# Ledger of designs, part 1: peptides against a protein of PDB entry 5OK6

Every score and structure here is a prediction.

Target 1, 215 residues: chain A of PDB entry 5OK6
Amino acid sequence: ELPGLDSQWRQIENGESGRERPLRAGESWFLVEKHWYKQWEAYVQGGDQDSSTFPGCINNATLFQDEINWRLKEGLVEGEDYVLLPAAAWHYLVSWYGLEHGQPPIERKVIELPNIQKVEVYPVELLLVRHNDLGKSHTVQFSHTDSIGLVLRTARERFLVEPQEDTRLWAKNSEGSLDRLYDTHITVLDAALETGQLIIMETRKKDGTWPSAQL
Positions, changes and structure headers below are counted from each chain's first letter, unless a header gives other numbers.
Peptide ipSAE was made for these designs. It is ipSAE averaged over its two directions, with the distance scale d0 held at 1.0 Angstrom where the peptide's residues are scored. Compare it between designs on one protein only; published cut-offs may not apply.
The geometry check fails a fold that doesn't show the stated peptide or that is severely misdrawn somewhere.

## One batch from the design tools (peptide; aimed at target 1 W170)

Design b1_p8_1 (made by RFdiffusion4)
Pose (drawn by RFdiffusion4):
Structure b1_p8_1 (pose): chain A 215 residues (1-215), chain P 8 residues (1-8)
Amino acid sequence: as target 1 above (215 residues)
Amino acid sequence: SEFVEEFA
């Protein structure tokens, strides 16, 4: 059952429960298509529960590239294309109005940057492959703030690399050559990695030589 | 190998 209009307003807009909730690293926020949010706003501010301004189910279809991979469209601007809600507010809105059938929520996380916290709407999507098959990829989203060491550990896990196998990473650049990702302590941002980039994990041979020594 | 053919 729907809460009253003022109750909905308080839950979604105010304090710890709503849009005014402070940004804390690691917390989840969700994207809501702006037109739907504005319609909900007009409805809850209008004083009439029976109004035709009732927004209906949340539908973020215009925010997705397609329904095959459900990727968020690039180039979206907060306040123009979408509004961010904390996880609780999103949960409440979905429980009240529903979410379009078959459509996934768009969940993003708050990250820490040198002097600010922000929701990372566009993390870096990396294609992780082993050197022996450059077409067999695990597509994984990493934060700009994740370390290269995390990228390596993730690649190892995704490919079930055994503990005794030694592995290291390369990145294929826009010129089609390889840049060695030497330092596991720096971040994805420091390494200037971009979405869609191929990250190659090579495995040391049993004799101690590396496949890349052949290049 | 595919890797060597691509980057050597």

Design b1_p8_1_s1 (made by RFdiffusion4, then SolubleMPNN; from b1_p8_1 with E6T)
Fold by OpenDDE base, seed 2:
Structure b1_p8_1_s1 (fold): chain B 215 residues (1-215), chain A 8 residues (1-8)
Amino acid sequence: as target 1 above (215 residues)
Amino acid sequence: SEFVETFA
C-alpha cells in the first residue's frame, strides 16, 4: 500500500535523505523523467490519494535513445529533462509506483571532481583496439575520473595480455593524428578523451622494439 | 588503414 501523501513527500524531498541530500562520491543516484516527477509532486501535494493526478508507474521512455541498449539521449539536462534521486528515494518510488515494464533503472555514480561532486550521467565510452588488429574493438565505459592506468589495465585484460608483455596507449585524434598517453596517472578527463574515441594499445615486440618506432 | 601501416 502507498504511504500517506505527506509521508511520501517528506521521504523523497527530505533534504537529509531525499532529493536534496548532499552528493557523496561513489554513491548511486537514479534519473527520473521530469514530467513523471512533476506529476508525482502534484499528486502528493494535492492531498487526495484518489485524485486523477496519480502519476502511475515511473516511465523514463523519453530519456532513452533506444530500447535495445537503453542508451540515454544526448544533451539531457538536470532539472529540465530529469530529476536525480539518491538510491533510497528511488527504491521507495519504485516500490510505491513501479517502473514501466521492461525499462531498466537509469543508475549513475557520483564522482569527485576537483571542486565539485557530480552525478556522472555520461561516462566516457572508449573503443579499445590492438595496434596490429584495428578491426577488433572492445567498447568500454570509463568515468572521467578514471586514470589512464585503469584504461591500460582494462585493455590488457580484454585482450588477454600476459603480465610480462609491455604495453602502452595511443589516442587517435579527430584529425587522424596519434597522441601517446605517456602519463598513466592522469585521468580520462585530463587526457581529454571523448566518447567514441579510438584508443590503441601497442604491445612491445620480443626484440624490445616498439612497432610505432617504424614510422 | 594508416594506423595499421604505422604499427606494421
Scores: peptide ipSAE 0.052, ipTM 0.784, DockQ to the pose 0.398
OpenDDE base, seeds 1, 3, 4, 5: peptide ipSAE 0.044, 0.045, 0.045, 0.046; ipTM 0.764, 0.770, 0.768, 0.769

Design b1_p8_1_s2 (made by RFdiffusion4, then SolubleMPNN; from b1_p8_1 with E2P)
Fold by OpenDDE base, seed 4:
Structure b1_p8_1_s2 (fold): chain B 215 residues (1-215), chain A 8 residues (1-8)
Amino acid sequence: as target 1 above (215 residues)
Amino acid sequence: SPFVEEFA
């Protein structure tokens, strides 16, 4: 049997452990489709556990653009398309109502931005390539708060670059030109890197010269 | 492009 309706409301909506609690960097939060959540609200506020307003299983289907890799649709807006719940609240709802069969939870992390915490619903997907094989990309997700250094390390790992090899990054900008990512300490956000952007890892030649320097 | 195809 489900917990009492008032208890459900208090557990999910409270400011200590529920929807209203402050964001803390590194925590996991979960997306819940807005219509389902509103149905749940109506149900628990109605006072009748046998009400026709019973929300049924959590179903986030409308948030996904595909059921293969479970990518979110672009342009979803908090409060309009979904609500965010901390892990505890999410797990309560899943325990009480279940999650649609085969559908994964939509887990996202709280990130620390200047002067604000935010659940990063859309990490930045970068297309990592090597300078000598621009047609073969590795798509990798990064937080806006990840450093360019992490992007570089990730690229090195994906392309199996040996530790002794020297590498650096370029970003293809909106104008089609290549911008060198000199500072590896700035973030993806600071570098204004966007989803779908091509990031080129250049590897230093054995002769000590850079491929780009010869052109 | 500042990059060229290289095999090595």
Scores: peptide ipSAE 0.040, ipTM 0.735, DockQ to the pose 0.264
OpenDDE base, seeds 1, 2, 3, 5: peptide ipSAE 0.033, 0.032, 0.035, 0.031; ipTM 0.710, 0.711, 0.698, 0.712

Design b1_p8_1_s3 (made by RFdiffusion4, then SolubleMPNN; from b1_p8_1 with E2Q E5Q)
Fold by OpenDDE base, seed 1:
Structure b1_p8_1_s3 (fold): chain B 215 residues (1-215), chain A 8 residues (1-8)
Amino acid sequence: as target 1 above (215 residues)
Amino acid sequence: SQFVQEFA
């Protein structure tokens, strides 16, 4: 059963704990389709719980480009296409109105950048490959704040590299050439890695030489 | 290697 309209408004829009609460690194936030949210606002502001403005269940269908991997459409804009809610507010709305059957929640994390906190709506999806088998890729999501070291460790894990084997990363740049990622302590953002970018893991040969040595 | 072939 729905709580009172004023209670709903206070719970979701409260400046301290609702939509306007401060962002905190590591916290989960959720996307809500803008039209639905505006309908909800109209409903709770109308003062009549039996109003024809009832928003129905949350439906984020227009935010997805596919219903297989549930990937977001590119170029969505906060305040135009969707609203961001903290986890508590999202769960209240789902509890009150429901979520469209089969749709997953669109959960994202707050990240801390040098001078700002933001909800990372679009993490970076990298194409990880081995130097000797470029045709077999693993697509893996990384935060802009993740280190190149984490990318390397993830690649090693996905390709089942043994601990004693040495590996290093190359990134294919916009010009089609390869840039070696020497510093594993910088972030994905600092390395300017982008979604869809090819990252090549090179494995050192048993004789101690690198396959790329002759390049 | 394929690596060398693709990027040499």
Scores: peptide ipSAE 0.035, ipTM 0.740, DockQ to the pose 0.813
OpenDDE base, seeds 2, 3, 4, 5: peptide ipSAE 0.031, 0.031, 0.031, 0.034; ipTM 0.722, 0.727, 0.717, 0.736

Design b1_p8_1_s4 (made by RFdiffusion4, then SolubleMPNN; from b1_p8_1 with E6T A8S)
Fold by OpenDDE base, seed 2:
Structure b1_p8_1_s4 (fold): chain B 215 residues (1-215), chain A 8 residues (1-8)
Amino acid sequence: as target 1 above (215 residues)
Amino acid sequence: SEFVETFS
């Protein structure tokens, strides 16, 4: 059941627990399409629950580039294309108005950068491959704040590498060169890895030599 | 790259 309009406004826009509350690393936030949100604002500020300004179900259709994988369009801008709500506020709105049939929520995590917290709307999707079978890739999503060590561990897991096997990573650059990712403690951001980039996991030979050493 | 081409 819909609460009173003033109550809705306080729950969603309250700076302590609503849209304006501080970001905290690891928390989930949700995207709401801007036009729907503006319609909701007009509705609750109008003071008439029976008005023609009723926003209907939350509809994020314009934020998606596909309805198969539900990928976001590139280049969306906060405050122009969408607003961000904390999980509690999002769940209130969904409870009150519903979400368009078949659409998944657009959930994103707050990440900690050196000087700021931000909602990571666009995590990095890497193509993980083995050096000896570049045609078989695993696409895996990583945060910009994830370590190269996590990328390596993830690659090892996806390719079922045994614990005793030694592995290392290479990144393919746009110009076609390869850079070895020596430091596994730096982040995906620090390594300047980008969505769609090929990451090659090299496995050490039984004789103790590396395949790349023969090139 | 040479590495990618060699092991492609």
Scores: peptide ipSAE 0.047, ipTM 0.781, DockQ to the pose 0.262
OpenDDE base, seeds 1, 3, 4, 5: peptide ipSAE 0.042, 0.033, 0.042, 0.042; ipTM 0.766, 0.732, 0.766, 0.768

Design b1_p8_2 (made by RFdiffusion4)
Pose (drawn by RFdiffusion4):
Structure b1_p8_2 (pose): chain A 215 residues (1-215), chain P 8 residues (1-8)
Amino acid sequence: as target 1 above (215 residues)
Amino acid sequence: PMPPITPP
């Protein structure tokens, strides 16, 4: 059952429960298509529960590239294309109005940057492959603030690399050559990695030599 | 096959 209009407004807009909730690293926020949000706003501010301004189910279809991979469209601007809601507000809105059938929520995280916190709407999507098959990829989203060491550990897990196997990473650049990702302590941002980039994990041979020594 | 290494 829907709460009253003022109750909905308080839950979604105010304090810890709503849009005014402070940004804390690691917390989840969700994207809501702006038109739908504005329609909900007009409805809850209008004083009429029976109004035709009732927004209906949340539908973020215009925010997705397609329904094959459900990727968020690039180039979206907060306040123009979408509004961010904290996880609780999103949950409440979905429980009240529903979410378009078959459509995934768009969940993003808050990250810490030198002097600010922000929701990372566009993390870096990396294609992780082993050197022996450059077409067999695990596509994984990493934060700009994740370390290269995390990228390596993730690649190892995704490919079920055994503990005794030694592995290291390369990145294929736009010129088609390879840059060695030497330092596991720096971040994806420091390494200037970009979405869609191929990250190659090579495995050391049993004799101690590396496949890349052949390049 | 892996691409070539970027020269210095």

Design b1_p8_2_s1 (made by RFdiffusion4, then SolubleMPNN; from b1_p8_2, 3 letters changed)
Fold by OpenDDE base, seed 4:
Structure b1_p8_2_s1 (fold): chain B 215 residues (1-215), chain A 8 residues (1-8)
Amino acid sequence: as target 1 above (215 residues)
Amino acid sequence: SMPPLRPP
């Protein structure tokens, strides 16, 4: 049974686990399509449970670019296209109204940036390649807060690099040249890595030379 | 196309 409309509003908007609660790094938040959420707001504010403003099941279909990988459309804007809810609030809404059949929840993590916490709606998708086979990419998602060291470790794992093999990263820049990712402690954000960017893992040769040193 | 990081 649905809670009373005022109780729903209080739980979702003003509760300890409401929409306006402080963000905390590592927490899960969920996207709700804005039109649905606004209809829900109108419903719970209307005071009539039998109102024609009943929002029905949560339907995030318009946020997805595809129903195969359930990737978000590019360029979605908080407050315009979607609302962010903390996990508890999301689960309440799903419990009360349901989620459209077959749709996954749009779960995202709070990340900590130097001066702000935010929900990372769009993690960075990097194209990982080997220096000797640029045509074989592995798309891997990273947080903006992930270190270049993590990107390198992930690349090594994906390419089955043995522990004794020495590797380093290059990023293809907008000019089409290669920038060396020297510092592995900086973040993906600090390195200004972008979605769709080619990241080249170079493996040191058995002779101790780097492939790039011969270019 | 970006050349591979190898000698030609």
Scores: peptide ipSAE 0.023, ipTM 0.669, DockQ to the pose 0.205
OpenDDE base, seeds 1, 2, 3, 5: peptide ipSAE 0.010, 0.019, 0.015, 0.018; ipTM 0.637, 0.655, 0.632, 0.657

Design b1_p8_2_s2 (made by RFdiffusion4, then SolubleMPNN; from b1_p8_2 with P1S I5L)
Fold by OpenDDE base, seed 2:
Order: sequence, then structure tokens, then C-alpha cells
Structure b1_p8_2_s2 (fold): chain B 215 residues (1-215), chain A 8 residues (1-8)
Amino acid sequence: as target 1 above (215 residues)
Amino acid sequence: SMPPLTPP
């Protein structure tokens, strides 16, 4: 059953558990399309449940660039294009109004950056390849806060590299040259890795030489 | 900057 309008407002907008609550690293937040959210605000503030201001189902269609992969449009801005809600508030709204049929929820994680917590709306998509098979890529999402060590482990897992095989990473830069990712403890952000960037996993030869040392 | 890894 749909709660009373004042109860809805308090549950979604209160600063302790609602939209205005502090961000905490690792928590899930959800995107809601701004116009739908503003329509909901008008509905619950109007005090009439039978009003023509009823928002209907949550519809995030305008936030997606496609309905196949459900990728977000680039350049979306918080407060302009969407509102961020904590998981509890999102689940309340979905239970009360529904989500448009076939649309997935837009779930994102709070990450901790050096001076701020942020909802990571756009994680980094890297193209992982092997040095000997550049034509076979694995697209994998990483947080900006993920280590290069995690990228390397993920590449090893995707390519079924044996534990005893030595591997290392190279990033293809904007000039088309390869930069060696030496430090595996730095983050994806610190390494300045970008979405769509080619990351090459090199495997050490049985003779102890590296393929790249022969180029 | 290293040259592109050419596959062997």
C-alpha cells in the first residue's frame, strides 16, 4: 500500500536515512531521473493523493544511451539529470511506484577519494588483452580506487594464467606507445587509466626473457 | 615510451 504523502517525504528526504544522508564508502546508491523525482516531490508536497501530479513508475529511460547494454549517457550531472538515493530510499520508491518494465536499476557504489566520498557513477572500463593476442579483448569495469594489482589479477584470471607464470601490465597511451605499469599498489585513478584504454598483459617466456625486450 | 607490442 502507498504510504501517506508526509510519510513518503520524510522517508525519502530526511537527512538521516534519505537523500541527504552522508555518503559511506562501499554503500550502494541508485540514480533516479530528475524529472520523475521532481514530479514525485510535487505530488507528495501537494497533499492530495488523487492529484494529477502522480509520478507513475520510475522511468530512467533518458539516462540510458541504449536499452541493450543499459549504458549510461556520458556527461550526466547530479542534480541536473539525476538524483542519488541510498538503497533504502530507492527500494521504498520502487515498492510504492514500481520501476518501468524492463529497465534495470542504476546501482552505483560510494568510493573514498583522498578528500571526499563520491558515488562512482562512471567506473573505468578497461580493454584487457594478452601481448600475443591483441585481437581478443576482455572489457572489465574497475573502480578508480581499485589497485593496478587488482587489474593484473583480473587479467590473469580472465586469461587463465597459471599461478607460476610471471605477468606484467602495459597501458597504451594517447600517442599509441606503451607505458609500463610498474607500481601495482597505485590506483586506477593514480595511474590515469581511462575508459576504453587498452591494457596489455605480458607473460614472461619460459627462458626467463620478456617478449617486449626483443622488440 | 615503448613501441607497440607487435604479436610475434
Scores: peptide ipSAE 0.016, ipTM 0.608, DockQ to the pose 0.261
OpenDDE base, seeds 1, 3, 4, 5: peptide ipSAE 0.015, 0.016, 0.012, 0.009; ipTM 0.519, 0.614, 0.607, 0.575; seed 5 fails the geometry check

Design b1_p8_2_s3 (made by RFdiffusion4, then SolubleMPNN; from b1_p8_2 with M2L I5L)
Fold by OpenDDE base, seed 5:
Structure b1_p8_2_s3 (fold): chain B 215 residues (1-215), chain A 8 residues (1-8)
Amino acid sequence: as target 1 above (215 residues)
Amino acid sequence: PLPPLTPP
């Protein structure tokens, strides 16, 4: 049975398990388009289930830049464009109202940054390439909290690098030069890597030399 | 061609 309007409000808006609950690293949260959410708030606060304020199914269409890759629009702001709900609250709303046909849920993870926890709405999309074929790129998402070591392992996997082959990363900087990512223990955030940034995987030659030593 | 490498 669908809960009464007051019960819906208490289930979704409470500070312990709902919208206002504390963030916890590794937990899933979901984006809800703000106008839909405000319509839902008005509906449940109105106290009339037959009200013309019924929100209908959850529709996040305005948050997406396309319906092919389901990438979010750039520059969306929490509290202006969307609200964040913990997984339990999201699943309740989807169960009660449905989700627009064909739309995926917008799931994001809580990450731990220095002295703060936040929902990572925009993971870093890196453009991975090999040093010998810059035309074959792989776009891969990483958390700001992921290590450069994970970026390197992911690049090795995508390019089918054999375990015995030695590899290293370079980042293309804002000046158009290449900076070597020496420390594989620092995070994507610490390395100041940005969405759309070119990351070049260099593979060591069989003679033990690096291709970059010839540049 | 690869862009120039910054010195270490």
Scores: peptide ipSAE 0.017, ipTM 0.642, DockQ to the pose 0.706
OpenDDE base, seeds 1, 2, 3, 4: peptide ipSAE 0.010, 0.017, 0.017, 0.016; ipTM 0.610, 0.511, 0.631, 0.590

Design b1_p8_2_s4 (made by RFdiffusion4, then SolubleMPNN; from b1_p8_2, 3 letters changed)
Fold by OpenDDE base, seed 4:
Order: structure tokens, then sequence, then C-alpha cells
Structure b1_p8_2_s4 (fold): chain B 215 residues (1-215), chain A 8 residues (1-8)
């Protein structure tokens, strides 16, 4: 049985775990397709539980670009395409209305940026490659707040680099040249790394020289 | 395609 319409509204919009509550770094938030959410709003504001405005099950299908990897479409805008709900509110809606069969929740994390907290809807997808085999990429998702050091560690892990091997990163820039990622303490955001960007892991040679020093 | 960072 659905809660009373007013109770639903209070729980989702104005509750301690409501849509408008402050963001906290590391929290999970969920995307809800905007039209569904607006229909839900109309339903709960209408005062008639048997109204034709009943939203049915949550269906985020229009937010996905594919049903294989369940990737979001590019360029989705908060408030236009989707609404963000904290985990508790999302779970309430799912419990009340259900989620479309086989469709995964769209869970995202709150990240701490220098001046704001934000739900990171689009983490950065980097193409990790080795300097000696640019054609074999590993696509890995990173937060904008992840350090370059994490990117490097991840690259080392993906390429099975031995602990004693020395490695460093290069980013291919928009001009097609390579920029060294010297500072491993800066974030992906600070380094201005973008989705689809090629990140080259260079491994130091056994002779102690770097492959790039011979270019 | 950028050539791999190979020594010449």
Amino acid sequence: as target 1 above (215 residues)
Amino acid sequence: MMPPLRPP
C-alpha cells in the first residue's frame, strides 16, 4: 500500500533525506527521469490516489544510451532531464512504485570540489594505454576528485606492472601532443583530464632511461 | 595514429 500522498511529498521533498537536503561527500544519490518525477509530483499534489496521473513504476529508460552497459546519455542536465534524490528518497520511491524490470538504479556519488559539493553524474572515463602499445586501451572511470596518483596506480594494476618498475603518465592533449602529468597529487579535475582522453603510461627501461627521452 | 614511444 502506498503511503498517503502528503506523506510521500514530505518524505521525498522535505524530509531529512529529501531532495533538497544538503549534499555530503561520499553519499549516494540516484537519478530519476524528469518526466516520471513530474508526473509523481502531479500525482501526490492532486490529492486523488486513484488519479490518472499515477506515475507507474520508475522508468529511466530515456536516460540510458544503451541497455548493455547502462551508460547515461551524454549531455543530460539536472532539472531538465533528471532529478537527483538521496538514497533514502530513491529507495522510498522504488518501494512505493517499483523500478522498471531489469533496469538498474542510476547511482552516483557526491564529490567535494574546491568550493562546492556536487553529485558526479559523469565521472571521467580515461583511455589508459602503454607507451609501447597505444592501440590497446583500458577504459577506466575516475572521479574528477581522484588524484593523478590513483590514475597511475590504476594503470599499473591494469597493465600488471611489477612493483619495482618505474612508471609515469602522459596525457594526450587536444593538439595531439603529450603533456607530462608530473604532479601525482593533483586531481583529475586539476589536470583538466576529460572523458575519452588518452593517458599514456610510460615504463622506465631496464637501462634506466625513459622511452620518451629518445624522442 | 601516434606512433608508440619507441626509440628511433
Scores: peptide ipSAE 0.023, ipTM 0.681, DockQ to the pose 0.185
OpenDDE base, seeds 1, 2, 3, 5: peptide ipSAE 0.020, 0.019, 0.013, 0.021; ipTM 0.686, 0.678, 0.666, 0.668

Design b1_p8_3 (made by RFdiffusion4)
Pose (drawn by RFdiffusion4):
Structure b1_p8_3 (pose): chain A 215 residues (1-215), chain P 8 residues (1-8)
Amino acid sequence: as target 1 above (215 residues)
Amino acid sequence: PLSITPPP
């Protein structure tokens, strides 16, 4: 059952429960298509529960590239294309109005940057492959603030690399050559990695030599 | 074919 209009307004807009909730690293926020949000706003501010301004189910279809991979469209602007809601507000809105059937929520996380916190709407999607098959990829989203060491550990897990196997990473650049990702302590941002980039994990041979010594 | 980026 729907709460009253003022109750909905308080839950979504105010304090810890709503849009005014402070940004804390690691917390989840969700994207809501701006038109739908403005329609909900007009409805809850209108004083009429029976109004034709009732927004209906949340539908974020215009925010997705397609329904094959459900990727968020690039180039979207907060306040123009979408509004961010904290996880609780999103949960409440979905429980009240529903979410378009078959459509995934768009969940993003708050990250810490030198002097600010922000929701990382566009993390870096990396294609992780082993050197022996450059077409067999695990596509994984990493934060700009994740370390290269995390990228390596993730690649190892995704490919079920055994503990005794030694592995290291390369990145294929726009020129088609390879840059060695030497330092595991720096971040994806420091390494200037971009979405869609191929990250190659090579495995040391049993004799101690590396496949890349052949390049 | 793959190659390693040369230094400047």

Design b1_p8_3_s1 (made by RFdiffusion4, then SolubleMPNN; from b1_p8_3 with P1S I4L)
Fold by OpenDDE base, seed 1:
Structure b1_p8_3_s1 (fold): chain B 215 residues (1-215), chain A 8 residues (1-8)
Amino acid sequence: as target 1 above (215 residues)
Amino acid sequence: SLSLTPPP
């Protein structure tokens, strides 16, 4: 059963626990399609629970570029295309109205940047490859706050690198040259890595030489 | 050898 309209509004828009609550690093927030949310606002503000303005099930279909991988469209803007809700508010709306059948929720994490907390709507998708087989890529998502060390560990795991094998990373830059990622403690953001960027894992040879030293 | 030759 739906709660009263004023109770719905207060629960979702409450500045302490709702949409306007402070962001906290590591918390989950959810995207809601803007037109649905505006329809819900109109419904709960109308004061008539039996109104023809009833929003129906949450439907985020217009935010997705595909229904296979459920990737977001590029260039979506907060306040224009979607609103962000904290997990509690999202779960209330889903419990009251439902979510469109077969559609996954759009969950994102709050990250801490040097001067601001932000919901990371678009994590960085990197193309991980081995230096000797550029045709076999693994696309992996990383937070901008993830370390280059995590990218390296992830690449080692995906390529089944043995623990005793030495590895290092190179990033292909916009000029087509390779920049070595020397510092593994800096973040993906600090390294200025971007979605679709090629990251090459180099493995040290058994003779102790690096493949790149022969270039 | 790296399969990616940097441009000259």
Scores: peptide ipSAE 0.017, ipTM 0.610, DockQ to the pose 0.270
OpenDDE base, seeds 2, 3, 4, 5: peptide ipSAE 0.012, 0.011, 0.015, 0.011; ipTM 0.624, 0.613, 0.591, 0.618

Design b1_p8_3_s2 (made by RFdiffusion4, then SolubleMPNN; from b1_p8_3, 3 letters changed)
Fold by OpenDDE base, seed 1:
Structure b1_p8_3_s2 (fold): chain B 215 residues (1-215), chain A 8 residues (1-8)
Amino acid sequence: as target 1 above (215 residues)
Amino acid sequence: SLSLRPPP
């Protein structure tokens, strides 16, 4: 059963777990399609529960580029295409109205940047490859706050690199040359890595030489 | 560009 319209409005907009609550690093927030959310606002502000303005189930279909991987469309804008809700508010709306059959929730994390918390709507998707097989890529998602060390560990795991094998990373830059990622303690953001960027894992030879030293 | 929610 739906709670009273005023109670819905207070819980989602003005509650301690409402839309305007402070961001906290590591917390989950959820995307809601903007037109659905505006229809819900109109419904709960109208004061009539039997109104023809009833929004129905949450439907985020227009935010997805595909129904296979459930990736977001590129270039979506907060406040124009979607609204961000904290986990508690999202779960209330889903419990009251439902979510469209088969659609996953669009969950995102709050990240800590040097001066601000933000919801990371578009994490970085990197193309991981080995130096000796550029034709086999692994697309892996990373936070902008993840270290280059995590990218390297993830590449080693995906390529089944043995613990005794020494490895390092290169990034393909906009000029088409390769920049070595020397510092593994900097973040994906600090390294200015972008979605679709090619990251090459180089493995040290058994003779102790690097493949790139022969180029 | 980083698509991040702006601060309130």
Scores: peptide ipSAE 0.048, ipTM 0.585, DockQ to the pose 0.023
OpenDDE base, seeds 2, 3, 4, 5: peptide ipSAE 0.024, 0.023, 0.022, 0.025; ipTM 0.686, 0.674, 0.682, 0.681

Design b1_p8_3_s3 (made by RFdiffusion4, then SolubleMPNN; from b1_p8_3, 4 letters changed)
Fold by OpenDDE base, seed 1:
Structure b1_p8_3_s3 (fold): chain B 215 residues (1-215), chain A 8 residues (1-8)
Amino acid sequence: as target 1 above (215 residues)
Amino acid sequence: SLSLRPAP
């Protein structure tokens, strides 16, 4: 059942679980399509529950590039294309209005950067390959706060590398050359890795030599 | 560029 219009407004905009509440690392936030949200604002501010301004169910269809992988369109902007709500506020709106049938929620995490917390709307999608089979890529999503060590472990897992095999990473740069990712303790952000970037896992040979040493 | 919502 829908609560009163003033109660809806207070819960979503001004509540302790409202849109403007402080970010906390690890918490989930959700995207809501901007036009739907503006229609909801107009509805609850109008003071008439029977108004023709009723927003209907939440429909984020215009934010998705496809309905198969449910990936976001590139270049979406907060305040123009979508608004961000904390989990509690999102769940209230879904409970009151529903979500379009078959459409998943657009959940994102708060990450902690050196001087600020942010909702990570676009995590980094890396193309993981082996040095000896560049034609078989694994696309994997990482947070900007994930370590290069995690990228390496993930690559090893995807390629079924045995524990005794030694591996290292290279990143293909914008000039087309390869940069070694020597420090595995730095983050994806610190390494300036970007979506669509090719990451090459090199495996040490049984003779103890590296394939790249012969290039 | 990083697409992140800043903290208030």
Scores: peptide ipSAE 0.034, ipTM 0.610, DockQ to the pose 0.023
OpenDDE base, seeds 2, 3, 4, 5: peptide ipSAE 0.022, 0.025, 0.029, 0.023; ipTM 0.581, 0.582, 0.685, 0.671

Design b1_p8_3_s4 (made by RFdiffusion4, then SolubleMPNN; from b1_p8_3, 4 letters changed)
Fold by OpenDDE base, seed 3:
Structure b1_p8_3_s4 (fold): chain B 215 residues (1-215), chain A 8 residues (1-8)
Amino acid sequence: as target 1 above (215 residues)
Amino acid sequence: MLSLRPAP
């Protein structure tokens, strides 16, 4: 059962709890395809529940690149391709209208950047490899706010590095050369790491030397 | 083996 049209509008658009509410770090927000949302707005603003403007089920199909991994298309823009709703508002819409069968919700987290909170629509997917075996890669997702230290720990875990082994990271830059990630306390954002970027984990030799020092 | 040459 749908609530009254005015109630729907107030619930979703109310600045205190709706679309315009302040972002808070760690909260979940959800993407809604823009055309569907505009259709919903027209429906609730029309004042007639029997109107031909009924939006139907939420359908985010146009936001997805594929229906296997449900990855978002690249270059989507807020306000043009989608709107962002806080979890409560999203769940209301889903309960009222339903979500297209088989589609997952597009959930994203609010992150804290130096001067602003943002919903991180595109976390960074890094390609992790070992310096001596480029054929064994792991694609791992990180927040822009994650530290390089976390990337290193994650790489060590994925490659089953023993605690006594010493490791460090290199990033392949746009010019094809390697930049060493010296400071493990800076973020993925600070290091300007990007999706698809190759991150090389170097392991120190038993003799205490680094493989890169011999090149 | 990757050539770990630092960027200039």
Scores: peptide ipSAE 0.033, ipTM 0.742, DockQ to the pose 0.526
OpenDDE base, seeds 1, 2, 4, 5: peptide ipSAE 0.027, 0.031, 0.029, 0.031; ipTM 0.680, 0.725, 0.719, 0.736

